# Peptides against a protein of PDB entry 3T7K, part 125

Target 1, 248 residues: chain A of PDB entry 3T7K
Amino acid sequence: KAEKILARFNELPNYDLKAVCTGCFHDGFNEVDIEILNQLGIKIFDNIKETDKLNCIFAPKILRTEKFLKSLSFEPLKFALKPEFIIDLLKQIHSKKDKLSQININLFDYEINGINESIISKTKLPTKVFERANIRCINLVNDIPGGVDTIGSVLKAHGIEKINVLRSKKCTFEDIIPNDVSKQENGGIFKYVLIVTKASQVKKFTKLINDRDKNETILIVEWNWCVESIFHLNVDFTSKKNVLYQKK

## One batch from the design tools (peptide; made by RFdiffusion4, then SolubleMPNN)

Design b2_p20_3_s3 (from b2_p20_3, 7 letters changed)
Fold by OpenDDE base, seed 2:
Structure b2_p20_3_s3 (fold): chain B 248 residues (1-248), chain A 20 residues (1-20)
Amino acid sequence: as target 1 above (248 residues)
Amino acid sequence: MSNPMEEEEKEAIEEFEKKY
């Protein structure tokens, strides 16, 4: 059926998209439209797997979803597109207007607002955002909204190697892991990095660390600090936004 | 516990379905 629909076009574009969707197309696509998209070099996947070499995200806007945040870790992310690209494409293809010899849809007209070429270019870097920031080992409180598994999966996609889950009420100093990064001479390395949800946790962890490991560097942040770092594909250590405690 | 990531996904889907 798709072949008969596409036979009216003299040339078909190959978009070379391996994509996931977030905040759109919850009901998916019918079999004919999937086949049409596949013939145009557009393959949509239900889930993110490294083996699929995903290069595209479809979303209506910048979202804080697992799929959107992980899409910024693609190697590279080639396109971040609005769902209107697929909608307009399928509308043009299903149109009975006899005279359409070509598909006239440009990918660049459908870019997600706020995902610019500067962000896309950073996905071509050989390192991940937290790797570049010398953050390899973090401590994460167990009562974090979104759950430790989802948040941990996003953080790992962005170069965090080890996530230590802290039982906020029962943890001791011995439960806190150091950020084991070799001292590179030119970068402010924090020995202890923690993601917390409450001011009481800041007071607890700062006391535990300062009482047992005096004069060490500490970074305590909110989840929003990680999200902002991902959206910019850069950690700004000069910003105090979403930083709850910092000792250099 | 509310999962803000799932809530944001749900809200975005609802906004999309309302448009299209």
Scores: peptide ipSAE 0.639, ipTM 0.949, DockQ to the pose 0.876
Fold by OpenDDE base, seed 1:
Structure b2_p20_3_s3 (fold): chain B 248 residues (1-248), chain A 20 residues (1-20)
Amino acid sequence: as target 1 above (248 residues)
Amino acid sequence: MSNPMEEEEKEAIEEFEKKY
């Protein structure tokens, strides 16, 4: 059925998109539209799998969803597009009035606001954002909104190798893992990195670490610190935004 | 406890569905 609809075009673009959607197209697409999109080199996946070599995200805006945050870890993220791209594309294809010999939809007209070429270019880097920041092992409190599995999965996608889940009420100093990274000459390394949700946790962990390992470097942040780092594909250690405690 | 990531996705979907 899609072939008959597309037969009116002399040339079909190949967009070469392997995409996920977030904040749009919750009901998916009908079979004909999926087939049309596939013929145009647009494949939409329900979930992120590394094996699928995803290169695109559809979203109405920058979102703090798992899919959006993970899309910035794609290798590379080729396009971050508004859903209007698909809507306008399908509308043009289904239009009987326009004797268009060609599909005239430019991907660059549908860029998500705030995901610029600078961000896209950083997804081509051989390293992940937290890897570049010398953050390999973190401590995560078990009461984090979103759950430790989802948050942990996002952090791992961005180069964190080990996530230690802390039971904030029961944990001792021995439960806190160090960020075991080789001292690179040019980067501030924090021995203890923690993501927390409450000021009481800051007080607790700061005390536990300082009582047992007084001279060590500590970074305690909110989840928003990670989100901002992901959105910029850069960790700014000069910023105090979303930093709850820092000891250099 | 409400999952902020799921809430944000839901809100975005609702806004999208209202528009289209």
Scores: peptide ipSAE 0.640, ipTM 0.949, DockQ to the pose 0.850
Fold by OpenDDE base, seed 5:
Structure b2_p20_3_s3 (fold): chain B 248 residues (1-248), chain A 20 residues (1-20)
Amino acid sequence: as target 1 above (248 residues)
Amino acid sequence: MSNPMEEEEKEAIEEFEKKY
């Protein structure tokens, strides 16, 4: 059926999109529309897998969803597009009135607000955002909203190799892992990096570390510190925003 | 426990479905 619908066009674009959706198209697409999109070089996936070499996200706006945050780790993210791109494309293709020899829809007209060329360009870097920040191993409290698996998966997509889950009520100093990174000349390396949810956890972990490992560098942040770092594809160590404790 | 990421996904979907 899709071939017959597309046969009215003299030339078909190849958009070369391998995409996931977030905050839109929850019910997916019908079989005909999926076939149409596939013939235009648009493939939609239900889930993120590294093997699929995803290069696009569809979302109505910037979101703090797992899919959106992980899309900024694509290699590269080529396009971050509003769902209106697909809607307008399918509408034009299904229109019987348009004697259009060509599909006239430009991807650049559908960019998500706030995902600019500067962000897209950083996804072409050979390193991930936390890798560039010398954050390899982190400690994550077990009571984090969103769950340790989802949060940990996002952090791993962005270059954190090891997630250590801390049982906040039962943990001791021996449960806290160091950030095992070789000293590079130009970066403040924190020996201990922790993501916490409560001020009581800050007091606990700072005491445990300072009592047992004096004079070491400590970074304790909220989840929002990670989110902001992902959205900018840069860690700003000069900012105090979402930093709960820092010892250089 | 509330899952802010799932809540944000749900809210965005609801807003999208109202528009299209």
Scores: peptide ipSAE 0.639, ipTM 0.949, DockQ to the pose 0.889
Fold by OpenDDE base, seed 3:
Structure b2_p20_3_s3 (fold): chain B 248 residues (1-248), chain A 20 residues (1-20)
Amino acid sequence: as target 1 above (248 residues)
Amino acid sequence: MSNPMEEEEKEAIEEFEKKY
């Protein structure tokens, strides 16, 4: 059925998109539209797998969803597009106007607001954002909204190798892992990096660390610090935004 | 506990479905 619909066009574009959707197309697509999209080089996947070599995300806007945050770790993310791209494309293809020799839909007209070429270009870097920031091992409190698995999966996608989950009420100093980074490249390496949710956790962890491992470097942040770092594909250590405690 | 990430996805889907 899709072939008969597409036979009206003399030339078909190949968009070369391997995409996931977030905040749109929850019900998916019908079989005909999936086949049409596939013939145009648009493959939509339900889940993110590294093996699929995803290069695109569809979303109505910047979102703090797992899929959106992970899409910024694609190698590279080629396009971050509004769902209107697919809607307008399918609408044009299904149009009975006999005179359409070509599909005239430009990907660049459908860019997600706030995802610019500067952000896209950083996805071509050989390193991940937290890797560049010398953050390889992180401590994560178990009471984090979103859950440790989801948050941990996002952080791993962005170059955190080891996530240590802290039972905030029961943890001791021995439960806190150091950020083991051997490469002293340009910038202060924090020996202890922690993501916390509460001011009481800041007080607890700062005390535990300072009592047992004096004069060590500590970074305690909110989840929003990670989100902002992901959205910019850069860690700004000069910013105090979402930093709860810092000891250099 | 509410999952803010799931809530944000749900809200975005609801907004999308209202539009299309």
Scores: peptide ipSAE 0.640, ipTM 0.949, DockQ to the pose 0.880

Design b2_p20_3_s4 (from b2_p20_3 with L1M K6E E10K K11E F20Y)
Fold by OpenDDE base, seed 3:
Structure b2_p20_3_s4 (fold): chain B 248 residues (1-248), chain A 20 residues (1-20)
Amino acid sequence: as target 1 above (248 residues)
Amino acid sequence: MSNPMEEEEKEAIKEFEEKY
């Protein structure tokens, strides 16, 4: 059926998109539209797998969803597009106007607001954002909204190798892992990096660390610090935004 | 506990479905 619909076009574009959707197309697509999209080089996947070599995300806006945050770790993310791209494309293809020899939909007209070429270009870097920031091992409190698995999966996608989950009420100093980074590249390496949710956790962990491992470097942040770092594909250590405690 | 990430996705889906 899709072939018959597309046969009216003299030339078909190949968009070369391997995409996931977030905040749109929850019900998916019908079989005909999936086949049409596939013939145009648009493959939509339900889940993010590294093996699929995803290069695109569809979303109505910047979102703090797992899929959106992970899409910024694609190698590279080629396009971050509004769902209107697919809607307008399918609408043009299903249009009975006999005179359309070509599909005239430009990907660049459908960019997600706030995802610019500067952000896209950083996805071509050989390193991940937290890797560049010398953050390889992180401590994560078990009471984090979103859950440790989802948050941990996002952080791993962005270059955190080891996530240590802290039972905030029961943890001791021995439960806190150091950020083992051997490479002293340009910037202060924090020996202890922690993501916390509460001021009481800041007080607890700062005390535990300072009592047992004096004069060590500590970074305690909120989840929003990670989100902002992901959205910019850069860690700004000069910013105090979402930093709860810092000892250099 | 509410999952803010799932809530944001649900809200965005709702906004999308209301538009299309």
Scores: peptide ipSAE 0.638, ipTM 0.949, DockQ to the pose 0.882
Fold by OpenDDE base, seed 5:
Structure b2_p20_3_s4 (fold): chain B 248 residues (1-248), chain A 20 residues (1-20)
Amino acid sequence: as target 1 above (248 residues)
Amino acid sequence: MSNPMEEEEKEAIKEFEEKY
């Protein structure tokens, strides 16, 4: 059926999109529309897998969803597009009135607000955002909203190799892992990096570390510190926003 | 416990479905 619908066009674009959706198209697409999109070089996936070499996200706006945050780790993210791109494309293709020899829809007209060329360009870097920041191993409290698996999966997509889950009520100093990174000349390396949810956890972990490992560098942040770092594809160590404790 | 990421997904989907 899709071939017959597309046969009215003299030339078909190849958009070369391998995409996931977030905050839109929850019910997916019908079989005909999926076939149409596939013939236009648009492939939609239900889930993110590294093997699929995803290069696009569809979302109505910037979101703090797992899919959106992980899309900024694509290699590269080529396009971050509003769902209106697909809607307008399918509408034009299904229109019987348009004697259009060509599909005239430009991807650049459908960019998500706030995902600019500067962000897209950083996804072409050979390193991930936390890798560039010398954050390899982190400690994550077990009571984090969103769950340790989802949060940990996002952090790993962005270059954190090891997630250590801390049982906030039962943990001791021995449960806290160091950030095992070789000293590079130009970066403040924190020996201990922790993501916490409560001020009581800050007091607990700072005491445990300072009592046992004096004079070491400590970074304690909220989840929002990670989110902001992902959205900018840069860690700003000069900012105090979402930093709960820092010892250089 | 509330899952803010799932709540944000559900809210965005609802807003999308109301528009289209």
Scores: peptide ipSAE 0.636, ipTM 0.949, DockQ to the pose 0.890
Fold by OpenDDE base, seed 1:
Structure b2_p20_3_s4 (fold): chain B 248 residues (1-248), chain A 20 residues (1-20)
Amino acid sequence: as target 1 above (248 residues)
Amino acid sequence: MSNPMEEEEKEAIKEFEEKY
């Protein structure tokens, strides 16, 4: 059925998109539209898998969803597009009035606001954002909104190798893992990195670490610190935004 | 406790469905 619809065009673009959607197209697409999109080199996946070599995200705006945050870890993220791209594309294809010899939809007209070429270019880097920041091992409190698995999965996608889950009420100093990274000459390394949700946790962990390992470097942040770092594909250690405690 | 990431997705979907 799609072939008959597309037969009116002399040339079909190949967009070469392997995409996920977030904040749009919750009901998916009908079979004909999926087939049309596939013929145009647009494949939409329900979930992120590394094996699928995803290169695109559809979202109405920047979102703090798992899919959106993970899309910034794609290798590379080729396009971050508004859902209007698909809507306008399908509308043009289904239009009987326009004797268009060609599909005239430019991907660049549908860029998600705030995901610029600078961000896209950083997804081509051989390293991940937290890897570049010398953050390999973190401590995560078990009461984090979103759950440790989802948050942990996002952090791992962005280069964190080990996530230690802390039971905030029961944990001792021995439960806190160090960020075991080789001292690179040009980067501030924090021995202890923690993501927490409450001021009481800051007080607890700061005390536990300082009582047992007084001279060590500590970084305690909110989840929003990670989100901002992901959105910029850069960790700004000069910013105090979303930093709850820092000891250099 | 409500999952903020799921809430944000649901809100964005709702806004999208209201527009299209």
Scores: peptide ipSAE 0.636, ipTM 0.949, DockQ to the pose 0.850
Fold by OpenDDE base, seed 2:
Structure b2_p20_3_s4 (fold): chain B 248 residues (1-248), chain A 20 residues (1-20)
Amino acid sequence: as target 1 above (248 residues)
Amino acid sequence: MSNPMEEEEKEAIKEFEEKY
């Protein structure tokens, strides 16, 4: 059926998209439309797997979803597109207007607002955002909204190697892991990095660390600090936004 | 506990379905 629909076009574009969707196309696509998209070099996947070499995200806007945040870790992310691209493409293809010899849809007209070429270019870097920031080992409180598994999966996609889950009420100093990065001469390395949800946790962890490991560097942040760092593909250590405690 | 990431996904889907 798809071949008969596409046979009216003299040339078909190859978009070379391996994509996931977030905040759109919840009901998926019918078999004919999937086949049409596949013939145009558009393959949509249900889940993110490294083996699929994903290069595209479809979303209506910038979202804080697992799929959107992980898409910024693609190697590279080539396109971040609005769902209107697929909608307009399928509408043009299903149109009975006899005279359409070509598909007239440009990918660049469907870019997600706020995902610019500067962000896309950073996905071509050989390192991940937290790797570049010298953050390899973090401590994460167990009561974090979204759950430690989802948040941990996003953080790992962005270069965090080890996530230590802290039982906020029962943890001791011995439960807190150091950020084991070799002292590179030119970068502010924090020995202890923690993601917390409450001011009481800041008071607890700062006391535990300062009482047992005096004069060490500490960074305590909210989840929003990680999200902003991902959206910019850069950690700004000069910003105090979403930083709850910092000791240099 | 509310999962803000799942809530944001659901809200975005709803907004999309209302448009299209």
Scores: peptide ipSAE 0.636, ipTM 0.949, DockQ to the pose 0.875

Design b2_p20_4_s1 (from b2_p20_4, 7 letters changed)
Fold by OpenDDE base, seed 2:
Structure b2_p20_4_s1 (fold): chain B 248 residues (1-248), chain A 20 residues (1-20)
Amino acid sequence: as target 1 above (248 residues)
Amino acid sequence: VKNEPLETEEEVYEEYELPK
């Protein structure tokens, strides 16, 4: 069926997209439309797997979903596109009225607002955002909204190697892990990095660390600090936004 | 401090009509 539909076109584009969808196309596509998209070099996947070499995301806008945040870790992310790309493409293909010999849909017209070339260029870097920031090991409180597994999965996609989950009410100093990064001369390395949800946790962890390891560097942040770092593919250590405690 | 959690797919879903 797809071959018969596409036979009216003299030339077919090859978009070379390996994509996931977020905030759109929950019901997926019918078999004919999937085959049409495949013939155009568009493959849609249900889930993110490293082996699939994903290079594209479809979303209505910038989202804080697991899929959207992880898409910024693709190697590289080539395109972040609005769902209207697929809609307009399929409309043109299924149209019986248009004596179109060619498909006239340019993917560059469907870019998600706020995902610019500067962001896309950073996905071509050989390192991940937190790796570049000298953040390898973090402490994460167990009461974080969204759950430690989902949050941890996003952070790992962006270069965090080790996530230590802290039981906020029961933890001691011995439960807190150091950020074990080799001292590079040119970057402020924080020995202790923590993601917390409450002001009471800031007071607790700062006391525990300062009482036992008085001279060490500490960074305590909110989840939003991580999200902003991901959206910019850069950690801004000059910003106090979403930083709850910092000791240099 | 309002930690905005991760958005779920259900919270952000927009319906798009596929051509018939």
Scores: peptide ipSAE 0.510, ipTM 0.888, DockQ to the pose 0.877
Fold by OpenDDE base, seed 1:
Structure b2_p20_4_s1 (fold): chain B 248 residues (1-248), chain A 20 residues (1-20)
Amino acid sequence: as target 1 above (248 residues)
Amino acid sequence: VKNEPLETEEEVYEEYELPK
């Protein structure tokens, strides 16, 4: 069926997209449309797997979903596109009125607002955002909204190697892991990095660390600090936004 | 502390009419 529909076009583009969708197309596509998209070099996957070499995200806007946040870790993210790309493409293909010899849909016309070439270019870097920031080992409180597994998966996609889950009510100093990174000459390294949800946790962890390891560097942040770092593909250590406690 | 959680797919879902 797809071949017959596409036969009216003299040339077919190859978009070379391996994509996931977030905030759109929950019901998926019919078999004919999937085959049409496949013939145009557009393959849509249900879930993110590293083996699939995903290079595209479809979303209506910048989202704080697991899929959207992980898409910024693609190697590279080639395109972040609005769902209207698929809609307009399929409309043009299914249109019987237009004696179009060619499909005239430009990917750049469907860019997600706020995902610019500067962001796309950073996804081509050989390192991940938290790796560049010298954050390899973090402490994460167990009561984080979204759950430690999902949050942890996003953080790992962005270069965090080890996530230590802290039971905030029961944890001691011995439960807190150091951010064991080799001192790179040009970057401030925090020995203890913590993501917390409550001001009481800040007070607890600062006390525990300062009582046992008084001279060490500490960074305590909100989840939003991680999200902003991901959205910019850069950690700004000069910003106090979403930083709850910092000791250099 | 504003802990904005991860958005779920259900929370952010927008319906798009596919051409028939």
Scores: peptide ipSAE 0.513, ipTM 0.890, DockQ to the pose 0.908
Fold by OpenDDE base, seed 3:
Structure b2_p20_4_s1 (fold): chain B 248 residues (1-248), chain A 20 residues (1-20)
Amino acid sequence: as target 1 above (248 residues)
Amino acid sequence: VKNEPLETEEEVYEEYELPK
C-alpha cells in the first residue's frame, strides 16, 4: 500500500530521522503511515535506547518529560520538531489533488520554539553537560517527585555516572558519597553534590557534612537546577538560581 | 522549594488527528 501511494512521486526525500515522540502521537501510527515514514527515512521509536542512535524528537513544545530531557543527550540531536511536520507530510502524501512530483516539506519550518542552533550544536560535544561540569557522583533524596529511577535515568543520560539514593529521614554522613572527580579541570569541583526537595534536608545534610568533613565543598540544588542545566546544555555556576546551598 | 516534578506523558499529551 505505501509503495503504491508513494509511486506518484518522482523523487522521495530522505530525512534521516531516528526519532522519539513526547507529548504527541501516543496512539502511534497505522502500518501504512509507518511504512510511508520509513520510506522517507523517518523511523519512530517507542522508547529511548542508546543502540538506536536517535537524532530527533517530536514534541509540541519544550517539555519536562523524561523523553524530552533525554533527547538533549542525543549524539547529536539533529532536530527537535513539532508534530505538525509528520501531519503535513502525511497530508501531502495522502492528497489526491496535488499532482506533486515532489514532497515540499522543509524540516527547518517545524523547529520547536526555544530549541535553537546553539543548543543543537552543544549536542555535538564529546562530553555530556554534567561531565563538563565535573559532576560524576551525586546524592539524590528518595522522596524526589517523579521517582529516583526516572530522575536518575535522566541524570545518567547527561553524564552522571553514579547516583546515590539517600533515605532522607534515616541517612547518616556515611551514606553520603563524595563526587569523585580525578581530573581537576579549571572549574570548581564540589566534593558533595546533592539534589534535595526540602529545606529540612538542606539543614540536615549541611550539618552532617560540616560536622564530619569540615571545609569541604558542597553543592545542594533542587531538581530545577538540573533541568535548567539540561535545557541550556551548560551548567552555570555563577547563577544562584535553584541552588539551595553552596560552599566553595 | 518548588521542585516541579517531571512532566508525565499523560500530563502533556496533545491530540493530533492523523490524516485518513
Scores: peptide ipSAE 0.514, ipTM 0.890, DockQ to the pose 0.885
Fold by OpenDDE base, seed 4:
Structure b2_p20_4_s1 (fold): chain B 248 residues (1-248), chain A 20 residues (1-20)
Amino acid sequence: as target 1 above (248 residues)
Amino acid sequence: VKNEPLETEEEVYEEYELPK
């Protein structure tokens, strides 16, 4: 069916998109539309797998979904597109109007607001955002909304190698892992990095660390600190936003 | 600390009518 539908076009674009969707197309596409999209070089996947070499995300806007956050770790993310791209494309293809010689849909007209070239360019970097920030090992409280597995998966996609889950009520100093990074000359390395949900956890962990390991560097942040770092593909250590405790 | 959680797909889903 798809071939017959597309036969009216003399030339077909190859968009070279390997995409996932978030916040849209939950019911997927029918078989004909999938075939059409495939012939246009658009392959949509249900889940993010590194082996698929994903380069595109479809979303209505910037979202805080697992898929959206992980899409910023694609190597590279070529396009972050609104769902209207697919809609308009399929509308043009299914239109019974005269022999259109070409499909004239420009990907750049469908960019997600706020995902600019600066962000896209950073996805071409050989390192991940937290890797560049010298954050390799983190401590994550077990009561984080969204769950430690999902949060951990996002953080790992962005270069965190080790996630230590802290049982907030029962943890001791010995349960807290150091951020084992080589001392680079740039004074931005924190020995202890923690993601917490409550002010009581800040008080607890700062006490535990300061009582046992005096004068060590500590960074305690909320999840939004990670999200903002991901959205910018940069960690701004000068910002106090979403930083709950910092000791240099 | 107002930690905004991860958004779920269900929370952010917008319906788009696919052409028939």
Scores: peptide ipSAE 0.513, ipTM 0.889, DockQ to the pose 0.885

